# Ledger of designs, part 61: peptides against a protein of PDB entry 6TME

Target 1, 324 residues: chain A of PDB entry 6TME
Amino acid sequence: NRLKRAYIALQAWKKAFYSDPFNTAANWVGPDVCSYKGVFCAPALDDPSVLVVAGIDLNHADIAGYLPPELGLLTDVALFHVNSNRFCGVIPKSLSKLTLMYEFDVSNNRFVGPFPTVALSWPSLKFLDIRYNDFEGKLPPEIFDKDLDAIFLNNNRFESTIPETIGKSTASVVTFAHNKFSGCIPKTIGQMKNLNEIVFIGNNLSGCLPNEIGSLNNVTVFDASSNGFVGSLPSTLSGLANVEQMDFSYNKFTGFVTDNICKLPKLSNFTFSYNFFNGEAQSCVPGSSQEKQFDDTSNCLQNRPNQKSAKECLPVVSRPVDCS
Target 2, 324 residues: chain A of PDB entry 6TME as posed
Amino acid sequence: NRLKRAYIALQAWKKAFYSDPFNTAANWVGPDVCSYKGVFCAPALDDPSVLVVAGIDLNHADIFGYLPPELGLLTDVALFHVNSNRFCGVIPKSLSKLTLMYEFDVSNNRFVGPFPTVALSWPSLKFLDIRYNDFEGKLPPEIFDKDLDAIFLNNNRFESTIPETIGKSTASVVTFAHNKFSGCIPKTIGQMKNLNEIVFIGNNLSGCLPNEIGSLNNVTVFDASSNGFVGSLPSTLSGLANVEQMDFSYNKFTGFVTDNICKLPKLSNFTFSYNFFNGEAQSCVPGSSQEKQFDDTSNCLQNRPNQKSAKECLPVVSRPVDCS

## One batch from the design tools (peptide; made by RFdiffusion4, then SolubleMPNN)

Design b1_p12_3_s1 (from b1_p12_3, 8 letters changed)
Fold by OpenDDE base, seed 4:
Structure b1_p12_3_s1 (fold): chain B 324 residues (1-324), chain A 12 residues (1-12)
Amino acid sequence: as target 1 above (324 residues)
Amino acid sequence: MYFIGLEKTNNP
């Protein structure tokens, strides 16, 4: 029966634990898997008279171990939350059998290898959190074809470019932060109609910002800090009607920061420090508004404190990148 | 479709 398969899976997993400092699996004894700590049962979707393991929550258990292939026997699991542990190895391909997977959170672990492509096999997946691991390689374009609400990829070892398929994403939150992504932000980004928050912090992204960013009407947080972006800020950023937090700091931007950006209606924080901007509108000056916070530190601005020296500025400002 | 509520996760 289904609970017997779950028992086999959970016992195999317990055996795969190297350390369980909080004795989370201490009660993982006997066939009554629904009594196991962190195991949640519910009526099966196909037969409400049958009880099945529907969820796993081992968050913050500090368990060291790996995910054995027998976890594929948990075919009724829709919620898999094992964040803040010390699980290592790869995500088993056998998890493809968990066709009801809805929320998958393996964040803050020690997983390695390429992107867990098994996540692409789950037809009903809405939440994917693999942040704070050691996943590496390129991001598969197909991830953005999924009808996901949230995609957390930050703090990994992902490389290569951001797929152009990003524009197909229905996610409200996407994080790329603290990886090794390179290249330009795809122009298709403007097609992310449900996007509220996007974070690119601390990658190796470069080139000009695409004008299409200005089409992100629902964005409240846009952080592109700590990259290698060049050129001027797109004038189309004036279209970000709902942006509250915007950060372009620690890049190589040049040009003039305009009123149209700094006067965005819901803008509360705009950081453009540590660039090579050579001018800003009065509305962009820190302290110019009580409702908005600005940081213009370490640019090439005249008559502003804490700016770069002329020696630092001249080589860059005199050779602005034309993004047109 | 119904799901079991699990604790929300927080990561730094």
Scores: peptide ipSAE 0.031, ipTM 0.735, DockQ to the pose 0.104
Fold by OpenDDE base, seed 1:
Structure b1_p12_3_s1 (fold): chain B 324 residues (1-324), chain A 12 residues (1-12)
Amino acid sequence: as target 1 above (324 residues)
Amino acid sequence: MYFIGLEKTNNP
């Protein structure tokens, strides 16, 4: 019996709670699991006459505990939302049995260990949110082979390079922010045909930006701030026809910020502060447009306020990185 | 696939 298995799973989970400050699981008593707070039932896909546990929503419950392996008995769960709790430990491998998993949100918890590879086992997964945890190690390249709509990885402890498989991703939003990713952005990034938002903030990324970024015609948000990028901005950025928010601040960029970038048709905010740019087009000057906001602070620009000193600029500007 | 109507949660 599916509901009996669900009962076993949910009772095991209740036992795995160290603290339940809102008494969320107070009514988790008895075999009627469909009445449990945060548990949602629906007709089974394979048999509409059978009621099964199809979803979990424990968002904002502030529950301390861990995910026991018995959760693998929830084989009909398609939606698993446990955002903003204090769950710790690892994501149990037994969740591989949840073959209907569609949305998995364990964000804002205290999970540790490597990337939860069990997420790769879910054939129908569309939404993956593991941000604001303590996941560490390398990102599996296979994550981008999956037909995901959204991938939230930010605010973790991931390290190493971004996989070249990123170009295979069908995701509209991908966040890498506030990790320890290093190396270059793969040239394959330009192949992300559905990409709307990508955020690299606050990593250890370096090298030149690939020209292929300019192929991201659907991107509305591109934030590469707070990294170690070098060289000039690719001229191909003029191809970002739909970009609205663009941030390259807090890097080591050099060269000239061109009209073709600052006059992008949908551009609303372009921040390129805290770099080593030695020139900008008039269209890039803050205040030059009523519709666009620019920040050119702390560069090596002439006749602009709040720029770096000549002493700071000269060593970098005199030795520009050739990205060709 | 069935949809229960669970809301996606944003984090800061």
Scores: peptide ipSAE 0.031, ipTM 0.738, DockQ to the pose 0.107; fails the geometry check
Fold by OpenDDE base, seed 2:
Structure b1_p12_3_s1 (fold): chain B 324 residues (1-324), chain A 12 residues (1-12)
Amino acid sequence: as target 1 above (324 residues)
Amino acid sequence: MYFIGLEKTNNP
């Protein structure tokens, strides 16, 4: 009996709660699991006459505890939303039995350990949100082989390089922000045909920006701020026909910021502050447009306010990195 | 696919 198995799983989970400040699981009593708060039942896909647990929604419950292995008994669950709790430990490997998993949101918790590889085992996964946790180690390249719509990885402890498989991703939104990623952005990034938003904020990324970024025609948000990027901005950025928000601040970029970038047709905000740019086109000057906002603060620009000193600029500007 | 009517929530 599927509901009996669900009962075993949910009672094991209730037992794994250390704190339930809103008494969310107070009604988790008895065999009628479909009446449990945050538990949603639906007809089974293989037999419409059978009722099964199809979804969990415990968002914002502030529950402290862990995910016990018995959760693997919830084999009919397609939606698992438990964000904004205080769950700790690791994601159980037993969740591999949840073969219908479609949306998995464990964001804003206290999970630890390596990337939850169990997420790679779900053939139908479309939404993955693991941000605001303490996941660590390398990002598995296989994550980008998944047909995901969104990949949220920000605010974790991931290290190493961004996999070259990123170009295979069909995701519209990908966040890497506030991790410990290092190395270059892979050239394969230009192959992300469905990409709308990508965020690299606050990592240890370095090297030159790949020219292939200019192939991202659907991108509306591109944020590479707070890294260690060097060299000039690629001239191919003029191809970003739909970019609205672009941020390259807090890097080590050099060279000239061109008209072709600042005159992008959908550009509304372009921040390139806190770099070592030594020139900008008139179209890039803050206040030059009513429709576009620019920030050129703390560069090596002549005749502009709030720039770096000659002492700070000269060692970097005199030795530009050649990205060719 | 199931239709449960769960809304996705965003984090800051």
Scores: peptide ipSAE 0.027, ipTM 0.719, DockQ to the pose 0.113
Fold by OpenDDE base, seed 3:
Structure b1_p12_3_s1 (fold): chain B 324 residues (1-324), chain A 12 residues (1-12)
Amino acid sequence: as target 1 above (324 residues)
Amino acid sequence: MYFIGLEKTNNP
């Protein structure tokens, strides 16, 4: 039966624990898996008279170990939350059998290897959190073909470019921060119809910002700081009617920061420091508004404090990148 | 979907 399979899986997992500081699995004894700490049972969707393991919550258990293949026997699990542990290794391919997977949170662990492509096999997945691990390699384009609400990828070792398929994403929150992504932001980004928050912090992204960013009318947070972006800010950014937090700091942007950007109606914080901007509108000046916070530090602005030297500015400002 | 109360994901 289903609970028997769950028992086999959970006992295999317990054996895969190297350390359980809080003795979370101390009561993982006997066939009554529904009594196990962190194991949650519910009536099966296909037969309400049958009790199944529907969820795992081992968040913050600081457990060291790995995920054994036997976890694939937990075929009724829809919620898998094991963040803030010390699990290592790879995500087992056997988890493909968990066809009801809805929320998968393995964040803040020590997982390694390529993107866990098994996550792509889950037809009902809505929440994917793999941040704060050591996943590496390319991001599969197919991740954005999935109907996800949130995609947390930050603080990993992902490389290569951001897939063009990003425009297909229905996610409201996507984080790329603190990886090794390179190349340009795809122009298809403007097609992300549900996007509220997107974070690119601390990658190796470059090129011009695509004009299509201005189509992201529902975005409240846009952070592209600490990359290698060049050129002027797209004039189409005036279309970000709901942006509250915007950060372009620590890039290689040039040109003029316009009123149309700084006067965005919902803008609360706009940081464009540590670039090579050679002008800004009065509305962009820090202190010009009580409702908005600006940071123009370390640019090439002539009449502002804490700017780069002429020596630093001249080589870049004199050779502006044309993004047209 | 199942009615299970699990702790929401929270990372620093």
Scores: peptide ipSAE 0.030, ipTM 0.732, DockQ to the pose 0.091

Design b1_p12_3_s2 (from b1_p12_3, 7 letters changed)
Fold by OpenDDE base, seed 3:
Structure b1_p12_3_s2 (fold): chain B 324 residues (1-324), chain A 12 residues (1-12)
Amino acid sequence: as target 1 above (324 residues)
Amino acid sequence: MYFEGLYKTNNP
């Protein structure tokens, strides 16, 4: 019976394909759904004697189509990976019936609409990848209440502010890059106890960096480049004991880049180019270390190459934003 | 769970 429901769902999905260039669904014929390409069966968790559809993997199939509501019949699916296709439309609310959902990857598709709130209904969700789509609107603050390991939101059309609830997240990797987020980074960011990588690249974020960033002891990658951040770098950044990649380029930062930041013990790459910094410690100078790479291009630094003109610097440097 | 190691997704 469970496989029969799966058959109905999968046949409905096949009918929802507009194009299948690699003939991925060519063998999607007959009741033996476990033999379907990209369909994976396993013993049911509630009854090991029953075989159920546990996973879908159609990654890189270049399939054009949409997700029909009948996919809600795949109630045993824990893994749903349809990365790098041409699926369009919205994520069906009927997927709320997939209560075992553990990994959901719909990245690199043509999905539209608001954040797929159906993802919030999955109690066991650990991996959410919706990047490289056309999702729009604000992020539900509840997303960070989920016990997710990874949250990939980059390359969408999300706007508004980053929710204060971000501090509740247990995710190790979070990407906000290439959206339309605005406002400040919440001070609660320092409470992200498991954070390893966070990326804010290419948004409309602004204001001062919160001091609480320095509490992110497990962070290895921190990229805030291509935003509108102002003020000086927080002195508390010296607390990033495990940071390897740090990028603050293409912002409006001012002040002095301190020795304590550039001497971070695991720092490999630190890019602070295209800002309005008016000074840097010797340890921050590109070429000063063989172990660390620095880029100080296009700032307001004296005696450094490729800096901004005085005409460009003076209006900004003379009016530094006080973040205190 | 049913499967492991599927976190490895690549995007352009």
Scores: peptide ipSAE 0.031, ipTM 0.747, DockQ to the pose 0.133
Fold by OpenDDE base, seed 5:
Structure b1_p12_3_s2 (fold): chain B 324 residues (1-324), chain A 12 residues (1-12)
Amino acid sequence: as target 1 above (324 residues)
Amino acid sequence: MYFEGLYKTNNP
């Protein structure tokens, strides 16, 4: 039966533990898997008379080990939360059998290898959190074809460009931060109709910001800090009617920071420090508003404190990148 | 769905 399969899977997993400092799996004994700590059972969706393992929650268990292929026997699992452990290795392809997967959180572990493409096989996946691991390589474009609500990719080793398919994403939250992504932000970004928060922090992204960012009417957090972006801020940023947190710091931006950006109606924090901006509107000056916080540190602004020297500014400011 | 929105409580 289904619970017997679950038993096999869970016992295989227990065997795959190298360390269980909180003795989380201490009670993982016997056929009553529903009593196992971190294992949650529910009536099967296809047959309410059958009890199945519906969820795993081992968050913050500090377990060291790996995910054995036998986990594929947990075919009724819809929730798989194992964040903040020390699991290593790769995500087993056998998890493709978990067709009910809805929330998959393996964040803050030691997983390696390429993007776990098995996640793409789950038709009902809504939440994908693989952040704080050692996943590497290219991000498959197909990830954004999925009807995900949240995609957390930050703090990995992903490289290459951001797929143009990003515009197809229905996710409200997407994080790319602290990877090795390169290239430009795709122009299709403006098509992310449900986007609330997007974070690009600490990558190798470059080029000009696409004008289409201004189409992100629902975005509340836009952080593109610590990259290699150049040129002026798009004038279309005035369209970010709901942006609250905006960070462009630690880039190579030039030009003038306009009133239209600094007077955005919901803007609470706008950081554009450590760039090469050579002018700012009065509304952008730190302290100019009681409701908004600005940081213009380390730019090429005249009559402002803590700016770059003329020697540092002149070579860049005199040769602004034309993004037109 | 067994447990709706569990991720919202588990992740910021």
Scores: peptide ipSAE 0.035, ipTM 0.757, DockQ to the pose 0.098
Fold by OpenDDE base, seed 1:
Structure b1_p12_3_s2 (fold): chain B 324 residues (1-324), chain A 12 residues (1-12)
Amino acid sequence: as target 1 above (324 residues)
Amino acid sequence: MYFEGLYKTNNP
């Protein structure tokens, strides 16, 4: 029966614990798995008269161990949250059997290896959080073909380029921060119709920002700081009608920061410090607005404090990158 | 679905 399979899985998992500081699995004894701490049962979707393990929540348990393949026996699980533990190893391929997976959170662990492609096998997945791990390698393009609401990839070891398929994503939140992504932001980014928040912080991204960013009408947070972006800010950024937080700091941007950007109607914080901008509109000057916060530190601006020296600026400003 | 929106309770 289904609960018996769950028992086998959970006991295998308990055996895979190296450390359980809070004794979370202390009551993981006997066949009544629905009484196990962190295990949640519900009527099965296909048969309401049958009780099944529908969810796992071991968030913040500080458990050290690994995920054994027997977890694939938890075929009724739609919610799997093991946030903030010390689980190591890889995500078992056997989890492909969890066809009801809806929310998968393995964030803040010690998982390694390539992107867990098993996540691509879940047809109903809406939430994927694998941040703060040691996942590495390329991001599979197929991740953005999925009908996800949120994709958290930050603080891993992912490398290579961001897939062009990003434009197909239906996610409202996507984080790439603190990885090793390189190359340009795909022009297809403008097709992310549901995007609210996107974070590129602390990668090796480069090139010009695509004009298509201006098509992200629903974006409230756009952070591209700490990369290698060049050129001027796209004039199309004036189309970001709902952007509240925008950060382009710590790049190699040049040119003039325009009124059309700084006067965006919902803009609350705009940081463009540590670049090579050689001009800014009055509306971009820190302190020019009570409602907006700006940071223009360490650019090539005239008559502004805390700017780069002429020696630092001249070589870059005199050779502007044409992004047209 | 069994549980909806539980991810919103997770800390970043």
Scores: peptide ipSAE 0.036, ipTM 0.761, DockQ to the pose 0.115
Fold by OpenDDE base, seed 2:
Structure b1_p12_3_s2 (fold): chain B 324 residues (1-324), chain A 12 residues (1-12)
Amino acid sequence: as target 1 above (324 residues)
Amino acid sequence: MYFEGLYKTNNP
């Protein structure tokens, strides 16, 4: 019965293919779905004597098509990997029936519409990758209430603010890069207990960086480049004991880049170029260390090469934003 | 069942 439902689902999906350049679904013929390329069967969790479709892996198949609602019949699927295809349309709501979903990767496709809220219905989801699509609208705050290990949202069309619920996230990796997020980074960010990597590149984020960033003692990568952040760097950044890669470039930061930031023990690369910093400690100067790389290009620093003109600097430096 | 390489970048 379960394999019969899987057969119906997979045949409906094959019919929904517009192009299959590698003939991936060429052997998708007959009732033996466990022999289908990219389909993986396993004993059912509730009955080991029953074989079910437990996983789909169609990564890098370059298939053009859409996800039909009949995919909701694949109720035993825990792994759904279909990255690097040309699937279009929306993620079917019928996938809410896949209650065992553990890993969901639809990255590098042509999906559109709002955030796929069906992902919020999966109680056991640990990995969510929806990057490199055309998802739009607001990010639902409930995404960070889930016990996810990784959240990849980059290269979409998401708008609005980052939810304050981010502090509840147990994810080690979170990417917001190359969207249209706006507003401030929530102060609750400091509560992210397992965070190793967070990327905000290329959004419309603004305001001052929250002091609570300094509480992220496990973070190794912090990239806030290409936004509209203002004010001075928080002094609490000296608490980032494990940060290796830090990028604040292409913002509107002002003030002094301090010694205690540039001397962070694990820091290997610190980029603060294309801002309005008017001073830096000697330890922040590019070439001052053999172990650390710095970039101070295009700031308002005295006696440094490749800086902004006085005309560009004066209006901003003379009116620093107070983040206190 | 587990698929390896989950954290690898998927560039277009």
Scores: peptide ipSAE 0.029, ipTM 0.732, DockQ to the pose 0.175

